# Ledger of designs, part 201: peptides against a protein of PDB entry 4N7V

Target 1, 222 residues: chain A of PDB entry 4N7V
Amino acid sequence: TLRSITSPLVAHRLKPIRQKTKKAVVSILDSEEVCVELVKEYASQEYVKEVLQISSDGNTITIYYPNGGRGFPLADRPPSPTDNISRYSFDNLPEKYWRKYQYASRFVQLVRSKSPKITYFTRYAKCILMENSPGADFEVWFYDGVKIHKTEDFIQVIEKTGKSYTLKSESEVNSLKEEIKMYMDHANEGHRICLALESIISEEERKTRSAPFFPIIIGRKP

## One batch from the design tools (peptide; made by RFdiffusion4, then SolubleMPNN)

Design b2_p29_7_s2 (from b2_p29_7, 13 letters changed)
Fold by OpenDDE base, seed 5:
Structure b2_p29_7_s2 (fold): chain B 222 residues (1-222), chain A 29 residues (1-29)
Amino acid sequence: as target 1 above (222 residues)
Amino acid sequence: DEEKELEEKYRKELEKALKEFEEKYSHLL
């Protein structure tokens, strides 16, 4: 099943973006829907031959073929779905579209990993919790130039000198220089606080049913 | 505007990451 290889993409709170590639244009719309426009070149003109439009919650996929499959000239936005429209739920998406959905999902996940959800200023650093899940990326920018980037898979450290290295195991973390461990400890504390705040804010957001509380900035740069 | 500064920063990072993304996942299209 599609669900066995990916979860429904989630594009909520993401800002619009349009990324052109050789084979496709992928975009997040103002509506927070995700579009994959499959592009073909003919006579030095690019045409959109197929469009996958995915709802913000990833559960509905609308597929259409502009001009009966002849294509529509590539523009600054996806062509409107006028003809030959198919609508699928996530679980009913034909297998032939799974790879394209996966592409869209990976794209959204990347965008989310670069989309601040919580910004938290400490005395020593700017801490940023991103929108991606599970295991949101967490970045710490120390005011003295040290940088720490935590992901689900690794921890990247950039020292004051610009020296960069990646840690992939606890043993590697434990082998860090004492001075770097201090930065790591601060980063971990900032991370804990951001996760706690995320939980509290999300719960209040659920209760109030108001406009989104995220992204949020907590504190000020010293 | 701190929010705007952060947005611009991560937008640039995203643009760089998208190049690698395209190379890695273009085969899915």
Scores: peptide ipSAE 0.639, ipTM 0.956, DockQ to the pose 0.865
Fold by OpenDDE base, seed 3:
Structure b2_p29_7_s2 (fold): chain B 222 residues (1-222), chain A 29 residues (1-29)
Amino acid sequence: as target 1 above (222 residues)
Amino acid sequence: DEEKELEEKYRKELEKALKEFEEKYSHLL
């Protein structure tokens, strides 16, 4: 099943973006829907031959073929769905579209990993929890120039000198110099706090069902 | 303000990351 490969993409709270590649244009719209426009070139003109429009919650996929499959000239926005339109739920998406959905999902996940959800200022650093899930990226920008970037897969450290290295195991983290360990300890504390706040704020947001609470900035720069 | 500065910073990081993304996942299209 598609679900065994990927979860439904989630584009909530993401800013609009349009990224052109050789084979496609992928967009997040103002509506927070995600569009994949499949592009072909004919006589030095690019045409959109197929469009996958995915709902912000990833659960509904609308597929259409502009101009009956002849294609619509590539523009600054997706072509309007005027022809035969197919609508699928995530679990009923035909297999022939799974790879394209995966592409969209990976794209959204990347955008989410670069989208601040919580910004938290401590005495020593600016902490930033990103929108991606599970295991949201977490960055700490120390005011003295040290940077720590945590992902689900690794921790990247940039020292004051600009020296950069990546840690992929607990043993490597435990082998850090004491000075760097102090930064790591602070980063971990900031991370804990951001996760706790995320949980609390999300629960309140669920209860009120009003305007989104995220992104949010907590504290102030000293 | 802080929000706008942060948005601009991560937009630039995203643009850089998208190049690698295209190389890695273009085969899905």
Scores: peptide ipSAE 0.636, ipTM 0.956, DockQ to the pose 0.812
Fold by OpenDDE base, seed 2:
Structure b2_p29_7_s2 (fold): chain B 222 residues (1-222), chain A 29 residues (1-29)
Amino acid sequence: as target 1 above (222 residues)
Amino acid sequence: DEEKELEEKYRKELEKALKEFEEKYSHLL
């Protein structure tokens, strides 16, 4: 099943973007829907031959073929769905579209990893928790120039000198110099606080059913 | 404005990352 390969993409709270590539244009719309426009070139003109439009919660996929499959000239936005429209749920998506859905999902995950959810200022650093999940990216910008970037897969450290390295195991983390461990300890504490705040704020959102509380900025730069 | 500054910074980082993304995942299209 598609579900065994990827979860439904989640584009909530993401800002609009339109990215042109060689084979496609991928977009997040103002509606927070995600569009993949498959592009073909004929006589030095680019045409959109197929469009996958995915709902903000990833559960509904609308597929259409502009101009009865002849294609629509590439423009600054996706063509309107007018011809050969099919609508699928995530679990009923034909296998021939699974790779394209996966592309859209990977795109959204990248955007989410660059979208601040919580910004938290400490005495020594600016901490930023991103929107991606599970295992959201977490960045710490120390005011003295040290930077730590945590992902689910690795930790990147940039020292005051500009020296940069990546840690991929707990043993490597434990082998750090004591000076760097102090920064890591502060980063980990900031991370814990951001995760705790995320949980509390999300629970209040659920109870109030109001406008989204995220993104949020907590504290002030000294 | 702190929010705008952060948004602009991460927009630039995203634009850079999207080049690598295309190279890595274009085979899915």
Scores: peptide ipSAE 0.639, ipTM 0.956, DockQ to the pose 0.830
Fold by OpenDDE base, seed 1:
Structure b2_p29_7_s2 (fold): chain B 222 residues (1-222), chain A 29 residues (1-29)
Amino acid sequence: as target 1 above (222 residues)
Amino acid sequence: DEEKELEEKYRKELEKALKEFEEKYSHLL
């Protein structure tokens, strides 16, 4: 199943972006929909031959072939869908589109990992929780120059000297110098607080059903 | 403006990361 490969993409709160590659243009629209435009070159002109338009929650995929499959000249935005469109749910998406959906999902996940959700200022650092999930990226920028970047896969440390290293296991984390452990402790505390705030704020969003509260900045730089 | 500074910073990081992304995942298209 597609679900065994990837979960539905989530593009909520992401800023619009348009990324052109050789084979496609992938974009996040103002509507927070995600579009994959498959591009072919003919007679020195690029044409959009196929479009996958994915809803912001990833659950609905609309597929259309501009100009009856002849293609539409590549422009600064996706071509408008024609009346000849196919609409699928995530779980009913034909297998032939799974790889393209996966591409879109990976793209969105990357964008999310570079999209601040919560910025939290402590006495010692600027903490940033990103939008990606599960296991959102978390960055800590200490005012003295130390940097810690936590992902689901690793922890990167940049010391005051500029020395950089990556930790991929708890054993490696435990082997850190005591001085660095202090930074890690602070980073972990900031991370915990950000996660707690995320939960509380998300719950309030659910209750009020108002405009999104995220991204949010908490505190001020000392 | 902290928000603007953050946006600009991570936009640049994203642009850099997108190059690697294309190399890794272009085969999916």
Scores: peptide ipSAE 0.636, ipTM 0.956, DockQ to the pose 0.840

Design b2_p29_7_s3 (from b2_p29_7, 8 letters changed)
Fold by OpenDDE base, seed 4:
Structure b2_p29_7_s3 (fold): chain B 222 residues (1-222), chain A 29 residues (1-29)
Amino acid sequence: as target 1 above (222 residues)
Amino acid sequence: EEEKEIEEELEKELEEALKEFEEKYSHLL
């Protein structure tokens, strides 16, 4: 099943973006829907042959073929649905479209890992908790030039000199120089605070069911 | 045939696109 290889993509709160490759264009729309345009080239002109439009929650996929399958000239946005429209749920998506869905999903997940959910300014750093899940990315930009990027899989450190290295285990973290540990401690505290605030704010958001509370900014740069 | 050709290359294109995206947006953060 598709579910065995990926979860429904989640594009909520993502800003519109359009990424072109050689044979596809993936877009996040103002509606937070995700579109995959399949592109063919003919006589030095690019045409959209097929479009997958995926709902913001990833659960509904609308597939259509512009101009009855003749294609539509590639533009700055997906072509409007016209002919041969099919609608599928995530669990009923034909296997032939799974690769295209995965393409969209991986792109969205990457965008989420670069999309601020919580920005928190401390005395020493700008901390950013991202939208991706599980294990949201957390970036810390110290005002003195040190950078720390935490992911579910690793911690990347960029020192003032520009020296960069990756830590993948607790033992490696524990082996850090004392001066770097201080940055790590601050980063970890900022991370803890962001996670705590995310929980509290998400709960209030659930209760009110109003406009999204995220993204939020806490504090300001000194 | 055109669909198959597109589909067969999507995985490769995705890896390249993701790399380019990461490089671009890492600078914007």
Scores: peptide ipSAE 0.108, ipTM 0.744, DockQ to the pose 0.069
Fold by OpenDDE base, seed 3:
Structure b2_p29_7_s3 (fold): chain B 222 residues (1-222), chain A 29 residues (1-29)
Amino acid sequence: as target 1 above (222 residues)
Amino acid sequence: EEEKEIEEELEKELEEALKEFEEKYSHLL
């Protein structure tokens, strides 16, 4: 099943973006829908032959073939659905479209890992919790030039000297120089706070059923 | 056959797109 390969993509709160490659264009729209356009070249002109439009929650996929399958000239946005429209749920998506869905999903996940959900200014750093899940990326930009980037898989450290290294285990973290441990401790505290705030804010968002509370900025740059 | 070629091309496109995206944001790290 598609579900065994990927979960429904989540494009909520993502800013519009359009990424073109040779054979495809992936877009996040103002509506927070995600579009995958299949591009073919003919007579030195690019045409969109197929579009997958995925809902912001990833659960609905609309597939259409512009201009009766003849293709529509590639533009700055996906062509409007007009001809041969099919609508599928995530679980009913035909297998022939799974790769395209995965493409969209991976792109969205990458964008989410670079999209601030919570920005928290401390005395020493700008902390940023990203939108990706599970295990959101967390970045700490210390005002003195040190940077720490935490992911689910690793911690990257950039020292004042520009020296960069990656930590993949707790033992490596524990083996850090004392000076770097201080930065790590601060980063971890900032991370804890951001996660706590995310939980609280998300709960209030659920209760109010209003416009999204995220992204949020806490504190001010010194 | 044509469908398989399209799938293979899409896999390459995904890799290229992700690489381009990462390169664009590499300066942030």
Scores: peptide ipSAE 0.103, ipTM 0.730, DockQ to the pose 0.050
Fold by OpenDDE base, seed 5:
Structure b2_p29_7_s3 (fold): chain B 222 residues (1-222), chain A 29 residues (1-29)
Amino acid sequence: as target 1 above (222 residues)
Amino acid sequence: EEEKEIEEELEKELEEALKEFEEKYSHLL
């Protein structure tokens, strides 16, 4: 099943973006829907031959073939669905579209990993908890130039000198120089605070069922 | 078969696009 390969993508709270490749264009729309446009070149002109439009919650996929499958000239936005429209649920998506859905999902997940959910300004750093899940990315931009990027898989450190390295285990973290440990300690505290705030804010958001509370900015840059 | 080739190429393009996107977004933050 598609579900065994990927979960439904989640594009909520993501800002519109359009990324063109040679054979596809992936977009997050103002509606938070995700579009994959399959591009074919003909006579030095690019045409959109197929579009997958995925709902913001990833559960509904609308597939259409612009201009009766003849294609529509590539533009600054996906072509509007006109004819030959098929609508599927995530669990009923034909297998032939699974890779295209996965393409959209991976793109959305990447965008989420770069989309601030919580921005927290400390005395020493700008801390950012991202939208991706599980294990949201956490970035710390120290005002003195040190950067720490935490993911589920690794911690990247960029020192003031520009020296960069990746830590993949607790042992490596424990082997850090004392100076770097101070930055790591601050990053970890900022991370803890962001996670705690995320939990509290999410619970209040659930109770009120109002407009989204995220993204949120906490504190001010000194 | 042609559809499979298109899909395989699409996967390669995705990996490249993701790298480019990651670099771009890192500059936006």
Scores: peptide ipSAE 0.126, ipTM 0.740, DockQ to the pose 0.068; fails the geometry check
Fold by OpenDDE base, seed 2:
Structure b2_p29_7_s3 (fold): chain B 222 residues (1-222), chain A 29 residues (1-29)
Amino acid sequence: as target 1 above (222 residues)
Amino acid sequence: EEEKEIEEELEKELEEALKEFEEKYSHLL
């Protein structure tokens, strides 16, 4: 099943973006829907031959072939759906479209890993918890030039000198120089606080049933 | 055949395209 390969994509709260590649254009729309446009070149002109339009929650996929399958000239936005459209749920999507859905999903997940959910200013750093899940990316930009980037898989450190390295195990983290450990301790505390704030804010969102509270900024740069 | 050709090209370019996008986004932060 598609579900055994990937979960439904989640594009909520993401800003509109359009990314062109050689054979496709992927977009997040103002509606927070995600579009994959399949591009073919004829006589030095690019045409959109197929469009997958995916709902913001990833559960509904609308597929259409612009201009009766003849293609529509590539423009600054996806072509409008025609009267010859197919609509699928995530669990009923034909296998022939699974790779295209996966492309959209991976793009959205990448955008989420670069989209601030919580920005928290400490005395020493700007901390940012991103939108990706599970295990959201967490970045710490110290005002003195040190940077720490935490992901589910690794921790990247950039020192004041510009020296960069990646930590992939607990043993490597425990082997850090004492001066770097101080930055790591501060980063971990900032991370803990952001996760606590996320939980509290999400609970208040649930209670109020109003507009989203995220993204949020806590504190100010000194 | 055209649809299959597009799919095959997408698979070849996917990793490079995502990497290029990641690099571009990192410069925007």
Scores: peptide ipSAE 0.099, ipTM 0.736, DockQ to the pose 0.068

Design b2_p29_7_s4 (from b2_p29_7, 10 letters changed)
Fold by OpenDDE base, seed 3:
Structure b2_p29_7_s4 (fold): chain B 222 residues (1-222), chain A 29 residues (1-29)
Amino acid sequence: as target 1 above (222 residues)
Amino acid sequence: MEEEEIEKEMEEKLKEALKEFEEKYSHLL
Protein backbone atom coordinates (compact mmCIF):
# COMPACT_ATOMS: atom_id res chain seq x y z
CA THR B 1 0.00 0.00 0.00
CA LEU B 2 0.99 3.63 -0.37
CA ARG B 3 0.63 3.98 3.38
CA SER B 4 3.41 1.43 3.85
CA ILE B 5 5.72 3.70 1.86
CA THR B 6 4.75 7.11 3.23
CA SER B 7 2.19 8.90 5.35
CA PRO B 8 -0.08 11.58 3.91
CA LEU B 9 1.89 14.78 3.49
CA VAL B 10 1.02 17.76 5.65
CA ALA B 11 1.50 21.22 4.16
CA HIS B 12 -0.40 23.29 6.71
CA ARG B 13 1.25 26.58 7.69
CA LEU B 14 3.90 26.27 4.98
CA LYS B 15 4.76 29.35 2.97
CA PRO B 16 4.22 29.28 -0.77
CA ILE B 17 7.18 28.09 -2.81
CA ARG B 18 7.78 27.19 -6.44
CA GLN B 19 10.83 25.04 -7.09
CA LYS B 20 11.96 24.14 -10.59
CA THR B 21 13.76 20.83 -10.84
CA LYS B 22 15.06 18.94 -13.85
CA LYS B 23 11.94 16.86 -14.37
CA ALA B 24 9.29 18.81 -12.52
CA VAL B 25 8.16 21.96 -10.84
CA VAL B 26 7.06 21.45 -7.27
CA SER B 27 4.96 24.09 -5.58
CA ILE B 28 3.26 24.83 -2.34
CA LEU B 29 0.39 27.13 -3.24
CA ASP B 30 -1.21 29.95 -1.27
CA SER B 31 -3.97 27.45 -0.55
CA GLU B 32 -1.31 25.19 1.04
CA GLU B 33 -1.96 22.59 -1.64
CA VAL B 34 1.06 20.88 -3.15
CA CYS B 35 1.48 20.67 -6.91
CA VAL B 36 3.85 18.47 -8.85
CA GLU B 37 4.06 19.57 -12.47
CA LEU B 38 5.80 16.99 -14.63
CA VAL B 39 7.83 18.83 -17.25
CA LYS B 40 8.93 17.76 -20.71
CA GLU B 41 11.03 19.74 -23.14
CA TYR B 42 10.16 20.03 -26.83
CA ALA B 43 11.79 22.41 -29.31
CA SER B 44 13.50 24.32 -26.49
CA GLN B 45 10.16 24.92 -24.75
CA GLU B 46 9.12 23.31 -21.49
CA TYR B 47 5.63 21.85 -21.23
CA VAL B 48 3.65 20.61 -18.27
CA LYS B 49 2.38 17.18 -19.26
CA GLU B 50 0.93 15.97 -15.98
CA VAL B 51 -0.09 17.63 -12.73
CA LEU B 52 -0.59 16.10 -9.32
CA GLN B 53 -2.34 18.50 -6.99
CA ILE B 54 -2.38 17.27 -3.41
CA SER B 55 -4.53 18.75 -0.67
CA SER B 56 -2.91 20.41 2.33
CA ASP B 57 -3.68 17.38 4.49
CA GLY B 58 -2.35 14.98 1.84
CA ASN B 59 -5.57 12.97 1.67
CA THR B 60 -6.88 14.11 -1.72
CA ILE B 61 -4.94 13.88 -4.97
CA THR B 62 -6.23 15.57 -8.10
CA ILE B 63 -4.55 14.49 -11.32
CA TYR B 64 -4.95 16.07 -14.72
CA TYR B 65 -3.19 16.19 -18.07
CA PRO B 66 -3.10 19.73 -19.46
CA ASN B 67 -4.33 20.34 -23.00
CA GLY B 68 -5.57 16.79 -23.47
CA GLY B 69 -2.16 15.39 -22.65
CA ARG B 70 -0.38 17.50 -25.27
CA GLY B 71 0.97 19.65 -22.48
CA PHE B 72 0.73 23.29 -21.56
CA PRO B 73 3.66 25.72 -21.73
CA LEU B 74 5.40 26.04 -18.38
CA ALA B 75 4.35 29.23 -16.63
CA ASP B 76 4.70 30.95 -13.26
CA ARG B 77 1.94 28.78 -11.79
CA PRO B 78 0.39 25.37 -12.40
CA PRO B 79 -2.00 25.22 -15.35
CA SER B 80 -5.64 25.28 -14.38
CA PRO B 81 -7.39 21.92 -14.39
CA THR B 82 -9.88 21.79 -17.24
CA ASP B 83 -10.44 18.44 -18.89
CA ASN B 84 -10.29 14.85 -17.71
CA ILE B 85 -9.65 15.45 -14.03
CA SER B 86 -9.22 12.45 -11.77
CA ARG B 87 -9.61 12.73 -8.02
CA TYR B 88 -8.36 10.10 -5.61
CA SER B 89 -8.14 9.61 -1.91
CA PHE B 90 -4.75 8.76 -0.47
CA ASP B 91 -5.70 5.11 0.00
CA ASN B 92 -7.20 4.83 -3.50
CA LEU B 93 -4.32 6.41 -5.40
CA PRO B 94 -3.27 4.21 -8.32
CA GLU B 95 0.15 2.63 -7.87
CA LYS B 96 1.48 4.40 -10.97
CA TYR B 97 1.39 7.66 -9.00
CA TRP B 98 2.91 6.40 -5.74
CA ARG B 99 6.47 7.37 -6.56
CA LYS B 100 5.42 10.88 -7.52
CA TYR B 101 3.42 11.18 -4.32
CA GLN B 102 6.45 9.98 -2.38
CA TYR B 103 8.52 12.66 -4.07
CA ALA B 104 6.00 15.32 -3.05
CA SER B 105 5.94 13.95 0.48
CA ARG B 106 9.72 14.06 0.76
CA PHE B 107 9.73 17.58 -0.61
CA VAL B 108 7.16 18.74 1.93
CA GLN B 109 9.09 17.08 4.75
CA LEU B 110 12.21 18.93 3.68
CA VAL B 111 10.36 22.25 3.56
CA ARG B 112 8.84 21.54 6.96
CA SER B 113 12.28 20.80 8.41
CA LYS B 114 13.29 24.32 7.36
CA SER B 115 10.09 26.04 8.51
CA PRO B 116 10.11 27.55 12.02
CA LYS B 117 7.17 26.54 14.18
CA ILE B 118 8.44 27.88 17.50
CA THR B 119 11.24 30.38 17.98
CA TYR B 120 12.40 30.71 21.57
CA PHE B 121 14.99 33.27 22.60
CA THR B 122 17.07 32.35 25.61
CA ARG B 123 19.79 34.29 27.34
CA TYR B 124 22.39 32.54 25.21
CA ALA B 125 20.71 31.41 21.99
CA LYS B 126 17.91 31.39 19.48
CA CYS B 127 16.09 28.07 19.72
CA ILE B 128 14.03 27.05 16.70
CA LEU B 129 11.66 24.10 16.56
CA MET B 130 10.67 23.22 13.00
CA GLU B 131 7.38 22.03 11.49
CA ASN B 132 8.43 18.53 10.43
CA SER B 133 7.09 15.49 12.24
CA PRO B 134 7.58 13.09 13.85
CA GLY B 135 10.79 14.20 15.54
CA ALA B 136 10.87 17.83 14.46
CA ASP B 137 14.21 19.37 13.62
CA PHE B 138 15.53 21.62 16.34
CA GLU B 139 18.21 24.24 15.85
CA VAL B 140 20.03 26.29 18.45
CA TRP B 141 21.98 29.31 17.31
CA PHE B 142 24.11 30.55 20.17
CA TYR B 143 24.92 34.24 20.11
CA ASP B 144 28.62 33.42 20.37
CA GLY B 145 28.53 31.52 17.08
CA VAL B 146 28.08 27.92 18.24
CA LYS B 147 25.28 26.09 16.45
CA ILE B 148 23.56 22.82 17.25
CA HIS B 149 21.17 21.11 14.86
CA LYS B 150 19.17 18.17 16.18
CA THR B 151 17.27 15.84 13.88
CA GLU B 152 15.70 12.47 14.42
CA ASP B 153 18.82 10.92 12.87
CA PHE B 154 21.74 13.01 14.13
CA ILE B 155 23.07 15.98 16.01
CA GLN B 156 25.31 18.40 14.15
CA VAL B 157 27.61 20.71 16.10
CA ILE B 158 29.36 23.75 14.71
CA GLU B 159 31.94 25.12 17.12
CA LYS B 160 33.21 28.69 17.41
CA THR B 161 36.23 27.77 15.32
CA GLY B 162 33.95 26.65 12.51
CA LYS B 163 34.75 23.02 13.19
CA SER B 164 31.72 20.92 12.33
CA TYR B 165 30.91 17.34 13.21
CA THR B 166 27.94 14.99 13.42
CA LEU B 167 26.93 12.78 16.31
CA LYS B 168 24.77 9.71 15.68
CA SER B 169 24.74 7.99 19.05
CA GLU B 170 24.34 8.82 22.70
CA SER B 171 27.84 7.49 23.35
CA GLU B 172 29.28 10.08 21.00
CA VAL B 173 27.30 12.79 22.78
CA ASN B 174 28.62 11.58 26.11
CA SER B 175 32.17 11.70 24.78
CA LEU B 176 32.00 15.42 23.98
CA LYS B 177 34.35 17.88 25.62
CA GLU B 178 32.95 19.49 28.74
CA GLU B 179 32.73 22.90 27.10
CA ILE B 180 30.58 21.47 24.31
CA LYS B 181 28.44 19.56 26.79
CA MET B 182 27.42 22.89 28.28
CA TYR B 183 26.05 23.95 24.92
CA MET B 184 24.33 20.59 24.52
CA ASP B 185 22.74 20.92 27.95
CA HIS B 186 21.38 24.33 27.05
CA ALA B 187 20.16 23.06 23.69
CA ASN B 188 18.40 20.15 25.35
CA GLU B 189 16.70 22.45 27.83
CA GLY B 190 15.54 24.75 25.05
CA HIS B 191 14.30 21.73 23.15
CA ARG B 192 12.33 20.47 26.13
CA ILE B 193 10.71 23.86 26.61
CA CYS B 194 9.78 24.16 22.94
CA LEU B 195 8.20 20.72 22.94
CA ALA B 196 6.24 21.52 26.08
CA LEU B 197 5.03 24.80 24.63
CA GLU B 198 4.12 23.13 21.35
CA SER B 199 1.89 20.71 23.21
CA ILE B 200 0.17 23.40 25.26
CA ILE B 201 -0.31 25.78 22.35
CA SER B 202 -1.60 23.02 20.09
CA GLU B 203 -4.19 22.08 22.68
CA GLU B 204 -5.37 25.67 23.02
CA GLU B 205 -5.49 25.98 19.24
CA ARG B 206 -7.68 22.89 19.11
CA LYS B 207 -10.05 24.34 21.70
CA THR B 208 -10.45 27.75 20.09
CA ARG B 209 -10.40 26.58 16.45
CA SER B 210 -9.49 30.09 15.38
CA ALA B 211 -6.64 31.28 13.19
CA PRO B 212 -3.45 29.23 13.52
CA PHE B 213 -1.34 30.04 16.55
CA PHE B 214 1.85 28.94 14.82
CA PRO B 215 4.40 30.09 13.97
CA ILE B 216 5.06 31.67 17.35
CA ILE B 217 7.96 33.61 18.80
CA ILE B 218 8.71 33.52 22.50
CA GLY B 219 11.01 35.98 24.21
CA ARG B 220 13.42 38.48 22.72
CA LYS B 221 17.09 38.57 21.95
CA PRO B 222 18.94 40.03 25.01
CA MET A 1 14.06 42.25 12.67
CA GLU A 2 15.12 38.96 14.22
CA GLU A 3 12.21 37.08 12.69
CA GLU A 4 13.11 38.25 9.21
CA GLU A 5 16.73 37.27 9.70
CA ILE A 6 15.77 33.80 10.85
CA GLU A 7 13.38 33.42 7.94
CA LYS A 8 16.04 34.50 5.46
CA GLU A 9 18.61 32.11 6.88
CA MET A 10 16.18 29.21 6.82
CA GLU A 11 15.25 30.02 3.22
CA GLU A 12 18.91 29.90 2.25
CA LYS A 13 19.34 26.60 4.07
CA LEU A 14 16.31 25.25 2.24
CA LYS A 15 17.71 26.40 -1.10
CA GLU A 16 20.93 24.51 -0.50
CA ALA A 17 19.13 21.43 0.78
CA LEU A 18 16.93 21.35 -2.32
CA LYS A 19 20.00 20.75 -4.48
CA GLU A 20 20.80 17.59 -2.58
CA PHE A 21 17.15 16.63 -2.55
CA GLU A 22 16.91 16.69 -6.32
CA GLU A 23 19.96 14.47 -6.67
CA LYS A 24 18.61 12.02 -4.13
CA TYR A 25 14.96 11.77 -5.18
CA SER A 26 14.71 12.75 -8.86
CA HIS A 27 14.49 9.04 -9.70
CA LEU A 28 10.99 9.03 -8.20
CA LEU A 29 9.70 11.22 -11.07
Scores: peptide ipSAE 0.699, ipTM 0.961, DockQ to the pose 0.848
Fold by OpenDDE base, seed 5:
Structure b2_p29_7_s4 (fold): chain B 222 residues (1-222), chain A 29 residues (1-29)
Amino acid sequence: as target 1 above (222 residues)
Amino acid sequence: MEEEEIEKEMEEKLKEALKEFEEKYSHLL
């Protein structure tokens, strides 16, 4: 099943973006829908041959072929769906589209990993919890130039000198220089606080059923 | 202003990450 490969993508709270690649244009629309335009080139003109438009919650996929499959000239926005439209639920998506859906899902996950959900200013750093899940990316930008980037898979450290390295195990973290451990301790504390606040705020958001609370900024730069 | 700076930097990071993304996942298209 598609679900065994990927979960439904979630594009809520993401800003609009349009990214052109060699084979496709991928967009997050103002509606928070995700659009994959499959592009082909003919006589030095790019044409959109196929479009996958995915709902913000990832559960509905609308597929259409512009101009009856002849293609529509690539423009600054996806072509409007006209007469050749198919609509699927996530669980009913034909297998032939699974890889393209996966592409869209990975794209959204990347965008989410670069989308601040919580920004927390400390005395020493900007702490940023991102929108991706599970295991949201967490970045700490120390005012002295040190940067720490935590993901589910690794921790990247950029030292004051610009030296960069990636830690993939606890043993590597434990082997850090004491100076770097101090930064890591601060990063971990900031991370804990952001996660705690995320939980509390999300619960209040659920209870109030008001406008979205995220993204939020906590504190101010000293 | 601080929010805008963070946003700008994250957008730049996203742009760089999208290059790697294309290389990694273009085969899905």
Scores: peptide ipSAE 0.701, ipTM 0.961, DockQ to the pose 0.849
Fold by OpenDDE base, seed 1:
Structure b2_p29_7_s4 (fold): chain B 222 residues (1-222), chain A 29 residues (1-29)
Amino acid sequence: as target 1 above (222 residues)
Amino acid sequence: MEEEEIEKEMEEKLKEALKEFEEKYSHLL
């Protein structure tokens, strides 16, 4: 099943973006829907031959072939759906579209990993929790130039000198110099606080059913 | 101001990451 390969993409709270490649244009729309426009070139003109429009929650996929499958000239936005529209749920998406859905999903995950959800200012750093899940990226930008980037897979450290390295195991983290451990301790505390705030804010958001509370900024630069 | 600065920096990071993304996943299209 598609679900065994990837989960439904989640594009909520993402800013609009349009990324052109040789084979496709992938977009996040103002509506938070995701569009994959498959592009072909004919006579030095690019045409959109197929569009996958995916709902913000990833559960509905609308597929259409512009201009009766002849294609529509590539523009600054996806072409409007024609009368020849197919609509699928995530679990009923035909296998022939799975790779394109995976592409969209990976794109959204990348955008989410670069989208601030919570920004928390401490005495020493800017702490930033990102939108991606599970295991949201977490960055700490110390005012003295040290940077720490935590992901599910690794921790990247940039020292004051500009020296950078990646830690991939707990043993490597434990072998850090004492001076770097101080930054790591602060980063870990900031991370804990951001995760706690995310939980609290999400719960209040659920209760009020108001406009999205995220992204949020807490504190100020000293 | 601080929010906008952070957003701009993250946008630049995204632009760089998108280069690697295209190389890694273009085969899916």
Scores: peptide ipSAE 0.700, ipTM 0.961, DockQ to the pose 0.851
Fold by OpenDDE base, seed 4:
Structure b2_p29_7_s4 (fold): chain B 222 residues (1-222), chain A 29 residues (1-29)
Amino acid sequence: as target 1 above (222 residues)
Amino acid sequence: MEEEEIEKEMEEKLKEALKEFEEKYSHLL
């Protein structure tokens, strides 16, 4: 099943973006829907031959073929659906579209990993919890130039000198120099606080049928 | 504003990451 390969993508709270590649254009729309435009070149002109439009919650996929499959000239936005429109739920998506959905999902996950959900200013750093899930990316930008980037897979450290390295195990973290451990301790505290705040805010958001609470900024630079 | 600066920097990071993304996942298309 598609579900065994990926979860439904979630594009909520993401800013619009349009990324052109050789084979496709992938977009997040103002509606927070995700579009994959499959591009073919003919006579030095690019044409959109197929479009996957995915709902913001990833559960609905609308597929259409511009101009009855003849294609539509590539423009600054996806072509409007006109004919040959199919609508699928996530669980009913034909297998032939799974790879394209995966592409969209990976794209959204990348964007989410670079989209602030919570920004928390401490005495020493800007702490930023990102939108991706599970295991949101967390970045700490110390005012003195040190940076720490935590993901599910690794911790990247950028020292004041610009030296960068990646830690992939607890042993490596434990082997850090004491001066770096201080930064790591602060980063971990900021991370804990952001996660706690995320939980509290999300619960209040659930209770309130209003505008989204995220992204949110907590504190201000000293 | 600090928020705008953060947003700009994250957009730049995203832009760079998208280059690697294309290389890694273009085979899905």
Scores: peptide ipSAE 0.701, ipTM 0.961, DockQ to the pose 0.863; fails the geometry check

